# Designs tried in a protein design run: peptides against a protein of PDB entry 8HF1. Part 265

Target 1, 320 residues: chain A of PDB entry 8HF1
Amino acid sequence: NVMLYATKPTEVMVSFPHQEQVLTVTRLISAEIEKFYVSLDLMNIGVQPIRRSKSLQCLRDPSKKSFVKQLFNDFLYQMKEYGIYAASIAIISLIVEFDIKRRQAETLSVKLMHRTALTLCEKIRHLLVQKLQDMTYDDDDDNVNTEEVIMNFSTPKVQRFLMSLKVSFADKDPKDICCLVFVERRYTCKCIYGLLLNYIQSTPELRNVLTPQFMVGRNNISPDFESVLERKWQKSAIQQFRDGNANLMICSSVLEEGIDVQACNHVFILDPVKTFNMYVQSKGRARTTEAKFVLFTADKEREKTIQQIYQYRKAHNDIA

## One batch from the design tools (peptide; made by RFdiffusion4, then SolubleMPNN)

Design b2_p27_3_s3 (from b2_p27_3, 11 letters changed)
Fold by OpenDDE base, seed 1:
Structure b2_p27_3_s3 (fold): chain B 320 residues (1-320), chain A 27 residues (1-27)
Amino acid sequence: as target 1 above (320 residues)
Amino acid sequence: RKKELEKKREEREKEEEELRKKLKELE
């Protein structure tokens, strides 16, 4: 069900069925991660030399174990919220991160810990890819990146999001499209970006219409090599979006006030709006009456979401 | 399995058409 609100911009609420993914593969993956946590807790990594690197992250986890658990918990969240297809992309981000941390390891014990995490990620990747391949009925086509596979192994939220993009942008001039997609987490930006690249490539109506980019929020807290690459990527992605070389930008909700992104004709909020600031900042990117501000809600949470958005709209109108 | 996939395709096409009607009624 879509609810419409006469606003500047026009607010649209797309509802999706609440479906828990009851896949055997997701249960197996969760059980393997839980077993790994037990093993990780038993690992003696010794006292790590506290490098006085000004990164607050290195100070918060002297054991480096909590960070490993955080990445796997974020993966489990993405698998639950976006589906096993999205999880097959998300696991690559974990592989990259743990390989960086393995190479940066100052001790053999920490190197071994990250190696064990990598081995688990490769096992998870194999289980996910195998499950995606079970849907390719052509024994000769190992291509898991079809519209059908993407749709069948995505959550109802992601399915409705992809359908909403297809309906909104099919056969439009790429120059007339300026789209923002807001997500809560930084890793979700990369995951949804990879999913959209594959979906656009598999969908003829979108192949030459949508050119996606992603922007991760500035975590000023991590001087890690990834933060320098992320800063370079952000600057390049924003420039491509300004130059019209990209017409869809995926952003985390942690957009610092002051990213000068042009006014957009479409704003999609893929994840729940948790704060008034997120509502105002995201909606403030859609400046015309013709612009669409699209929200996604589970059917079970629809009434609560409507009430929350009404409160945010009222509060915004009282300040404006 | 093929029949289940065809059913899922038909369900998605119906859902897409419902979204199309609702999103185009705004234009």
Scores: peptide ipSAE 0.462, ipTM 0.909, DockQ to the pose 0.854
Fold by OpenDDE base, seed 4:
Structure b2_p27_3_s3 (fold): chain B 320 residues (1-320), chain A 27 residues (1-27)
Amino acid sequence: as target 1 above (320 residues)
Amino acid sequence: RKKELEKKREEREKEEEELRKKLKELE
């Protein structure tokens, strides 16, 4: 029933320059991950002991190497799309995940694989943090969580997003703010959440204005693999947002699963709108004419993005 | 280095003001 409220939010397209941050550190990190993949392919992990639950056996990479590569590929994507500062937060999530996987390892070979991945993540973290520290003005202030450092080491997309938040919410009453931020990937929710926490804390105009929360979509993987902690976090995050204890919610594209989030006055789409369903579902959360639906596009992709959004808008009007 | 950082600050302030105009003109 989200389709029937014909209240057209004001659509805003924010363009950003396509700058590949060609930093030496990003090249070094990419090269270290590639070297790690070569080493990972050479690791003999053996056949994992098949836990007797027949239905889930076919989806387990017997080597668990594919999952390790997926996490590093997601990290590389986040570093490219959101920048070095976001990457410094994203790498912590990998460290936590590999440490859990290392502790849960049923074999010494799997334990060693996750340990090697963890050591690489620690090296990457040091390279990222060192690069962030190099830009602090005061050699005595180890605080890499300043507005300036965040802005300087974020991609133009993230810079424009943060500036759009600052302009939109500076000195507003927290009660009047209901903001959704949509991202494509599950891991991006937590990364952007950590970035926003640090940005809000470093920005006086936002410290008492924005209270962010994040919601990770359900994995399409059986609810049995969702950690009890993740399910508890999702329920708590949604409840905090419903109760007004959080006024900004970061979501992955998983509005598809019928998570009833209240109508919001601001909807930010940080990543490209790839599907009509994502467009309708995200836009359908902005239910007033005063509500803003903000899209971000690279200058090079602006025309293509405008055409795609026009087609989605047309298709939505033809169904309504 | 200080001069480059100052230039980047000035560029960001200009970009923020342009965004402010664009987002406020829609209110």
Scores: peptide ipSAE 0.461, ipTM 0.910, DockQ to the pose 0.863
Fold by OpenDDE base, seed 5:
Structure b2_p27_3_s3 (fold): chain B 320 residues (1-320), chain A 27 residues (1-27)
Amino acid sequence: as target 1 above (320 residues)
Amino acid sequence: RKKELEKKREEREKEEEELRKKLKELE
């Protein structure tokens, strides 16, 4: 029970400026998704045959339209919270999902719905990639500085996170690193993982230092083949992290679901700590003598964050 | 645009150095 250990990691709060990404491309993408929602609402997909699959998700949306909207809403959130570079990775996950759903479609109407969603994702991907490339044409250097592209197209939060990783781990022995990165949403794990792979590969000081993995929540109760693959992948990723073959693990609230990971020397909370349980469980993983617990906050929310963390710390000390 | 990119790079280098001070002063 992680709550019983009084962990005293050093708490670090990193502030970042609030930037509203007023990019024409993000507005265009949002407008294309809204147009698609109007079109999606007009689509007559009929009553879906109730697959006897005990998955509670198939029972909640007989039209499967809500699931499509959820994926695009999660994408819009990631684009806003993490930036265009992260969005260029996140859109690939939507493409994969909609292609799977298109192939699994039982009706022509559902197949067409997922095909239309896929076509929109490809358009979004093109718009994102084009915007990322527009920065590389002005540099006479043949070497696409992927680090600079990541930094220029990431939110201030992600920039400060990447800088904090670089400062914390540059030229360290990989064996001395056991890092957790907590994010709020399961889809963010894969997005930030892809971003980190590209960042680490483009950052010489980290290339042979950090080996990231990610884990996604078990909430895919769906007995579908995808859920089995995700579970196998999750088990493999956790095992690699336990064996030291990975030294950075990106996770969502999955540790609340009883995934046991080793004691870490670094814990980064990329997204706001919204619950006392998240605070205790994430902080409870920073168990080494020199363990750091790093929080990120917008400057405008700094005071509110300080007060909330103080209340959580007090409540934790009263129980421990 | 090149001057704007250079300015952003210099701002990032300053921010990284501030983070370095903050994170190393705690070691």
Scores: peptide ipSAE 0.501, ipTM 0.920, DockQ to the pose 0.883
Fold by OpenDDE base, seed 3:
Structure b2_p27_3_s3 (fold): chain B 320 residues (1-320), chain A 27 residues (1-27)
Amino acid sequence: as target 1 above (320 residues)
Amino acid sequence: RKKELEKKREEREKEEEELRKKLKELE
């Protein structure tokens, strides 16, 4: 009976300064979205048929005004939590979603609503890209995807995350790396993935070291609405991570049910740990002898975070 | 602007070195 003492991962807390970088561009974008909400509330889209799924759960009709507002609220959250650079990637996902909804629109009024949302997204994209370009010294280099631009237009949390990756993985063998990055929201997976691709490409010490993938949890609510393409992509991303062709996986908390991801040597929690289950499940993926479990906290919330993690650690030790 | 960006680079390098100590001293 070799009692494999499950070596408890080393917990590391990285603090970051709370900087309210209220850029003029972020205020302008927020004001344009608020003006759009007023206009959206005045739009007559008619009575939309309530699509009841066979399961009695009221599927939020994705054609409703509330869904449009949700996507823009999610975008505003990303811009605030991750910064302008991440927002420039996130806005592309909104453009793609609204273009799909525009094409799938059953009525001219719904089609016009999504077209108006698209026009706003393009305006926001131009404002973001212009602001990123204003910091490139070389007026001739349209390349906004430099390490410097990414770092300068990311929040302190994202800056500390990127620095932690660089320090942890610079000049390491790709085979010795098995990294998970947990984020709260589904859309953040794709945004952070796009940011990491550009950061890795701009950082010589990481370019041949890190191969990121992302995984969006299955919408348990409706497997029928997952595009065949999304399901194929998810399966491919998981398989690449299992085969070692990808060594960093970005996961939303929605992965809790049923995706067997291998034991990892690094687990990063980019967003605040809100539940005991999230703590146990994410920490439970750091299973190697030298596994690191890295948390990020704002300096203002450091004491509260320390107390919360202590309570979770105590509760976990009382069950184990 | 150049001096401000140089200062930000130096601050980031110091922060990266502090993170290096914190993350590698555990190896």
Scores: peptide ipSAE 0.467, ipTM 0.911, DockQ to the pose 0.853

Design b2_p27_3_s4 (from b2_p27_3, 9 letters changed)
Fold by OpenDDE base, seed 2:
Structure b2_p27_3_s4 (fold): chain B 320 residues (1-320), chain A 27 residues (1-27)
Amino acid sequence: as target 1 above (320 residues)
Amino acid sequence: KKEELEKKRKELEEEIEKLKKELEELE
């Protein structure tokens, strides 16, 4: 228990406006997903053999309708919280997952279910890409990855986050940067990673400054279902971050279980701090001299967020 | 329950068609 009395990081709170405009495309995508849920409820997939997995926490059977609905619900959350551009990246993860599950399907009915889900994901991808192209004169997929398109199709939260990165890191030495970005959900790590890759590549001031990686926390629910590939990626990403080959790490709040991440000079909390543990653990990574701990809050929730962070700060000072 | 789901599916199909037309008019 080395509670190193690290210098208290400077806490910064960035406010963002609430996005009031609901785009027609996002409503269409939501309606298509709802129609798909009704169609799933009408499908007879038969009785799947209960694989006796020893862990009581096998709530996420990937062969079940509930798992399919969960992936689309997580996608809808990402589209709402991060915007259309982030959603265009997030949908690729669903396409990959459903294609794997389609190929691994033990029954024709489960294969058909995953195929139907995949077809919906392809339709959603087309709708998202088409909407991103509406701002581009050229139909080339490469033109949707500009700083302008990324900013315009991102939520105000993501816009403020990207602006905060640009202001904080423009033209800095990559060696002087050790940045963590905390997100609530596992799937958000991949989505924000893809968004950051494209944003950094499109932003000259950041292109040779930031090298992002992402770390997916261990699913406490099913360590057995983490692909060998995901575990290899996680180990590689952590090693690259330790070696300084990556200087920005995106991680889910589940850093609690034993990932030794180095002391950082910047910690961004992209999603709301819901627990005292998340506050202490994330803030406790900002350990360098002049470290910054940056929080994002909606203007409507600013006062509530300030009070909650003050309570967490007080509670942390009473324990430390 | 099946009939209710089929009705809801039809309502969502009609909503999707309206939203598609609205999207085409905005393009």
Scores: peptide ipSAE 0.542, ipTM 0.948, DockQ to the pose 0.015
Fold by OpenDDE base, seed 3:
Structure b2_p27_3_s4 (fold): chain B 320 residues (1-320), chain A 27 residues (1-27)
Amino acid sequence: as target 1 above (320 residues)
Amino acid sequence: KKEELEKKRKELEEEIEKLKKELEELE
C-alpha cells in the first residue's frame, strides 16, 4: 500500500509559458488527418468477425476504423503536447503499427485501409523531417538530432523538462541516479524515450550519465491484446532498471503495487496530475532522503495546480 | 539566421539560469 509511505520528497513546481506554437506544418498535418477521417468514414471494410475472447465479455473488436482514428488522435495529442520533434518520433510508431495491421489484414478492403493510413503517416513524417531540416544550417549535416533542433522544436513543457534533466544530472555519477518520469499516455512513453535518447546523445554533459528505459503500464481494459512481446519487454525494462543498467525509467502509469522498483531520488511528472492516487503513488516512489518530486505546470494553470497539490498534500497527511 | 539562432540560444541560457533559481528556491 503506497499510501502508507511517509515519504517527504522535496516538491518542486516548474512553470512553463503556454505558447501555442501554431506552425504552418502542424495545421497542414491536422488538415490532412481530418481529410483522411472523411475518407475513412466512406470506406466500406465489410462486417468484421467478432473475435470472442475466452473471457465471457464480448468485447466487440474495436472497429478497425476506430483503432486507426485512435492512433492518429494520439499522434495529434503528442504533436500538440510535446512538439514537432516528438511528433517526428511518434509517427514512426504509427508507421510500425499500420504496417503490422496491413500484413495481418484478412481482407483486401482492410489491407487497403491500413495501407492508406500508412501512406498518410509517411507523408506526415516527410513534412515533419523537412521542417526539422529547415533549421540545420549546415547543408551537409542531415542530422536533425542536435540539442538545438530538439529544443527549438519541442514545446515549452518539454524544453523545461530537458533543461531540468541537464541541470539535475550534468556530469553526475550514473550510479547515484534513480529517476522516474511519469506521463499520462502509453504512446508518450515511446515518444519521450526516443526524444531522450537523441537529447542525451547530443548533450555531452548527459552522455554516459543517463541511460533511459521505458515501460507501458498494463492495459487493464484488454490484457488479451498485450502481445507476449510487450509483456516480455516490460519485464526486461524493469529488470534493467533494477540492475542499474538503466537509471531513468519513463512510465505511463504508476507502477502497479508490487513492482518493486528501487527507491528513486528523482520523480518527474511530465503531464498534469489528474488524480490523488497518481499523486500519492508517484510521490511514493521518491523514497530517498534527498528525493525530488518535480511537477510541470503552464503559467496559466499554476494557481489551479498549486491548489490541487495542496489539496492532495492535505488528503495524504490525513491518511498517513 | 545566425543572429536569430544566437538570440534563441541566449534566451534559452537565461531561461536555464531562471530555472536553476526556481529549483533552488523550492528546496
Scores: peptide ipSAE 0.181, ipTM 0.764, DockQ to the pose 0.634
Fold by OpenDDE base, seed 1:
Structure b2_p27_3_s4 (fold): chain B 320 residues (1-320), chain A 27 residues (1-27)
Amino acid sequence: as target 1 above (320 residues)
Amino acid sequence: KKEELEKKRKELEEEIEKLKKELEELE
């Protein structure tokens, strides 16, 4: 019961400027997705055979169109919240997922729908990669995975997060580091993980210091979307983090299910704390007074965030 | 492009140094 520990970590609030990235490429991508939704609504997919999947949700969308829209809406959210570099990684996750669904398609119409979604994802990927390459100086070094490209094409929130990691962990002993990074969405874990791998590899001060892993919550909705491979990977990632073979773990709201992760000396909350439970559970991983609990807030929302954290802190002290 | 990137790099270094102070002042 995480609530029983009077955790007094040092609470830090990092502010970032709220800038909407008004890139022509992001507008073009959004317009292409909207055109695709119109085309998707016109597609006659017919009634799909009801798989006796125990998941009640496969029964609610016989066309599977809502799930396709959900993935693209999640991508659009990630592109807005984390930037076009993060979006270039996020789109790969969509490609993988739609390719699996295309192969699992029971009808030609569903197979065609997922193929059309894949074609759009590849177009989006090319648009993103081309935009990342426009900043590379050497025509010969198509390496878009530099610290400079990552920073320039990340949102101010992600920039401040990466900077906070560099400041906190540069030249430290990897054994003394136990870091958690909390994000709201499942797909954000994979996206930020891929971003961190590239950032750490491009940053000499972190390359031998940080070993990231990620953990994704069980979607309550469909165990069928978690491949046996993903479940094995999650168990392996948790074990590597417990064994000290990984020292940074990116988590979604998974800690609600009682995953016993060791006490951490750093906890980063990359997304807004929306619930009291998220506050208590994430803060409860920073058990020492020397542990840092770092929150990110837009400057515009700083006062509201401070008031919300004060309310959560008060509510926690009234229960303890 | 080079000057704009160098300017952004310098702005980023100044922001890192500011963030370093903010992270140290809360200790």
Scores: peptide ipSAE 0.131, ipTM 0.750, DockQ to the pose 0.741
Fold by OpenDDE base, seed 5:
Structure b2_p27_3_s4 (fold): chain B 320 residues (1-320), chain A 27 residues (1-27)
Amino acid sequence: as target 1 above (320 residues)
Amino acid sequence: KKEELEKKRKELEEEIEKLKKELEELE
């Protein structure tokens, strides 16, 4: 029970400007997704055969439209919260998911729905990549993975996060690093992982210093949908982090993942701390001497964040 | 409901075409 250990990491709050990047490309992508939602609502997918598979999700949406909309809503959230560069990585995960679902489709109507979703994802990917290439004079896809492109097409939150990583870990011994990065949503783990891989490769001071991994929280909604491969990968990622073969782990939930990991010297909370339990459990991983617990907040929400963290700290000290 | 959705789709198509032109003018 992590609550029983009085951890006193150094708390750091990093502020970032609230930038509503109203880019034309992001508006275009949003409008294309909205058009697709209307098109989905116009599609008669018919009555899907309710296979007796125990997943409550199949019962809630017999048309499987809600799940498709959820994935695009999650993508739109990532594009807004993390930026165009992160969105270019996030869209690949949707492409993979819709391609799998297209192949697994039991009806022609469902197959067509997933095909239409896939075609939209490919269009979105092209729009995003094209926008990333606008800063590169060279049409080479590899040139979009520079530190400059990553930074310029990331939200201020992500920029401050990447800067905090660079300042914290530049030219350090990989063995001296045990870092956790907490994000709110499971899909963000893979997106930020891909972003970090590219950022680390483009940043000489972090190259061979940081080796990231990610964990996706157990999908409590259907353990049956967790592929044997995903479970094996998750176990492998944890093991690599325990063995020191990875020194940065991205996590979506402290509680759901049951992360039995070693004491960390750095904990980053990339997204807002919404609960006392998240605060205590995440902070409780920063257990080494001189451990840092880093929070990110928008400037507009800074005062509210300070007050909330103060209340959580007080409540934690009253229990400890 | 169908007619409302078709109308909304058309409005979004017009917005998309506007945004495409705006994007081409910025490049």
Scores: peptide ipSAE 0.542, ipTM 0.948, DockQ to the pose 0.015

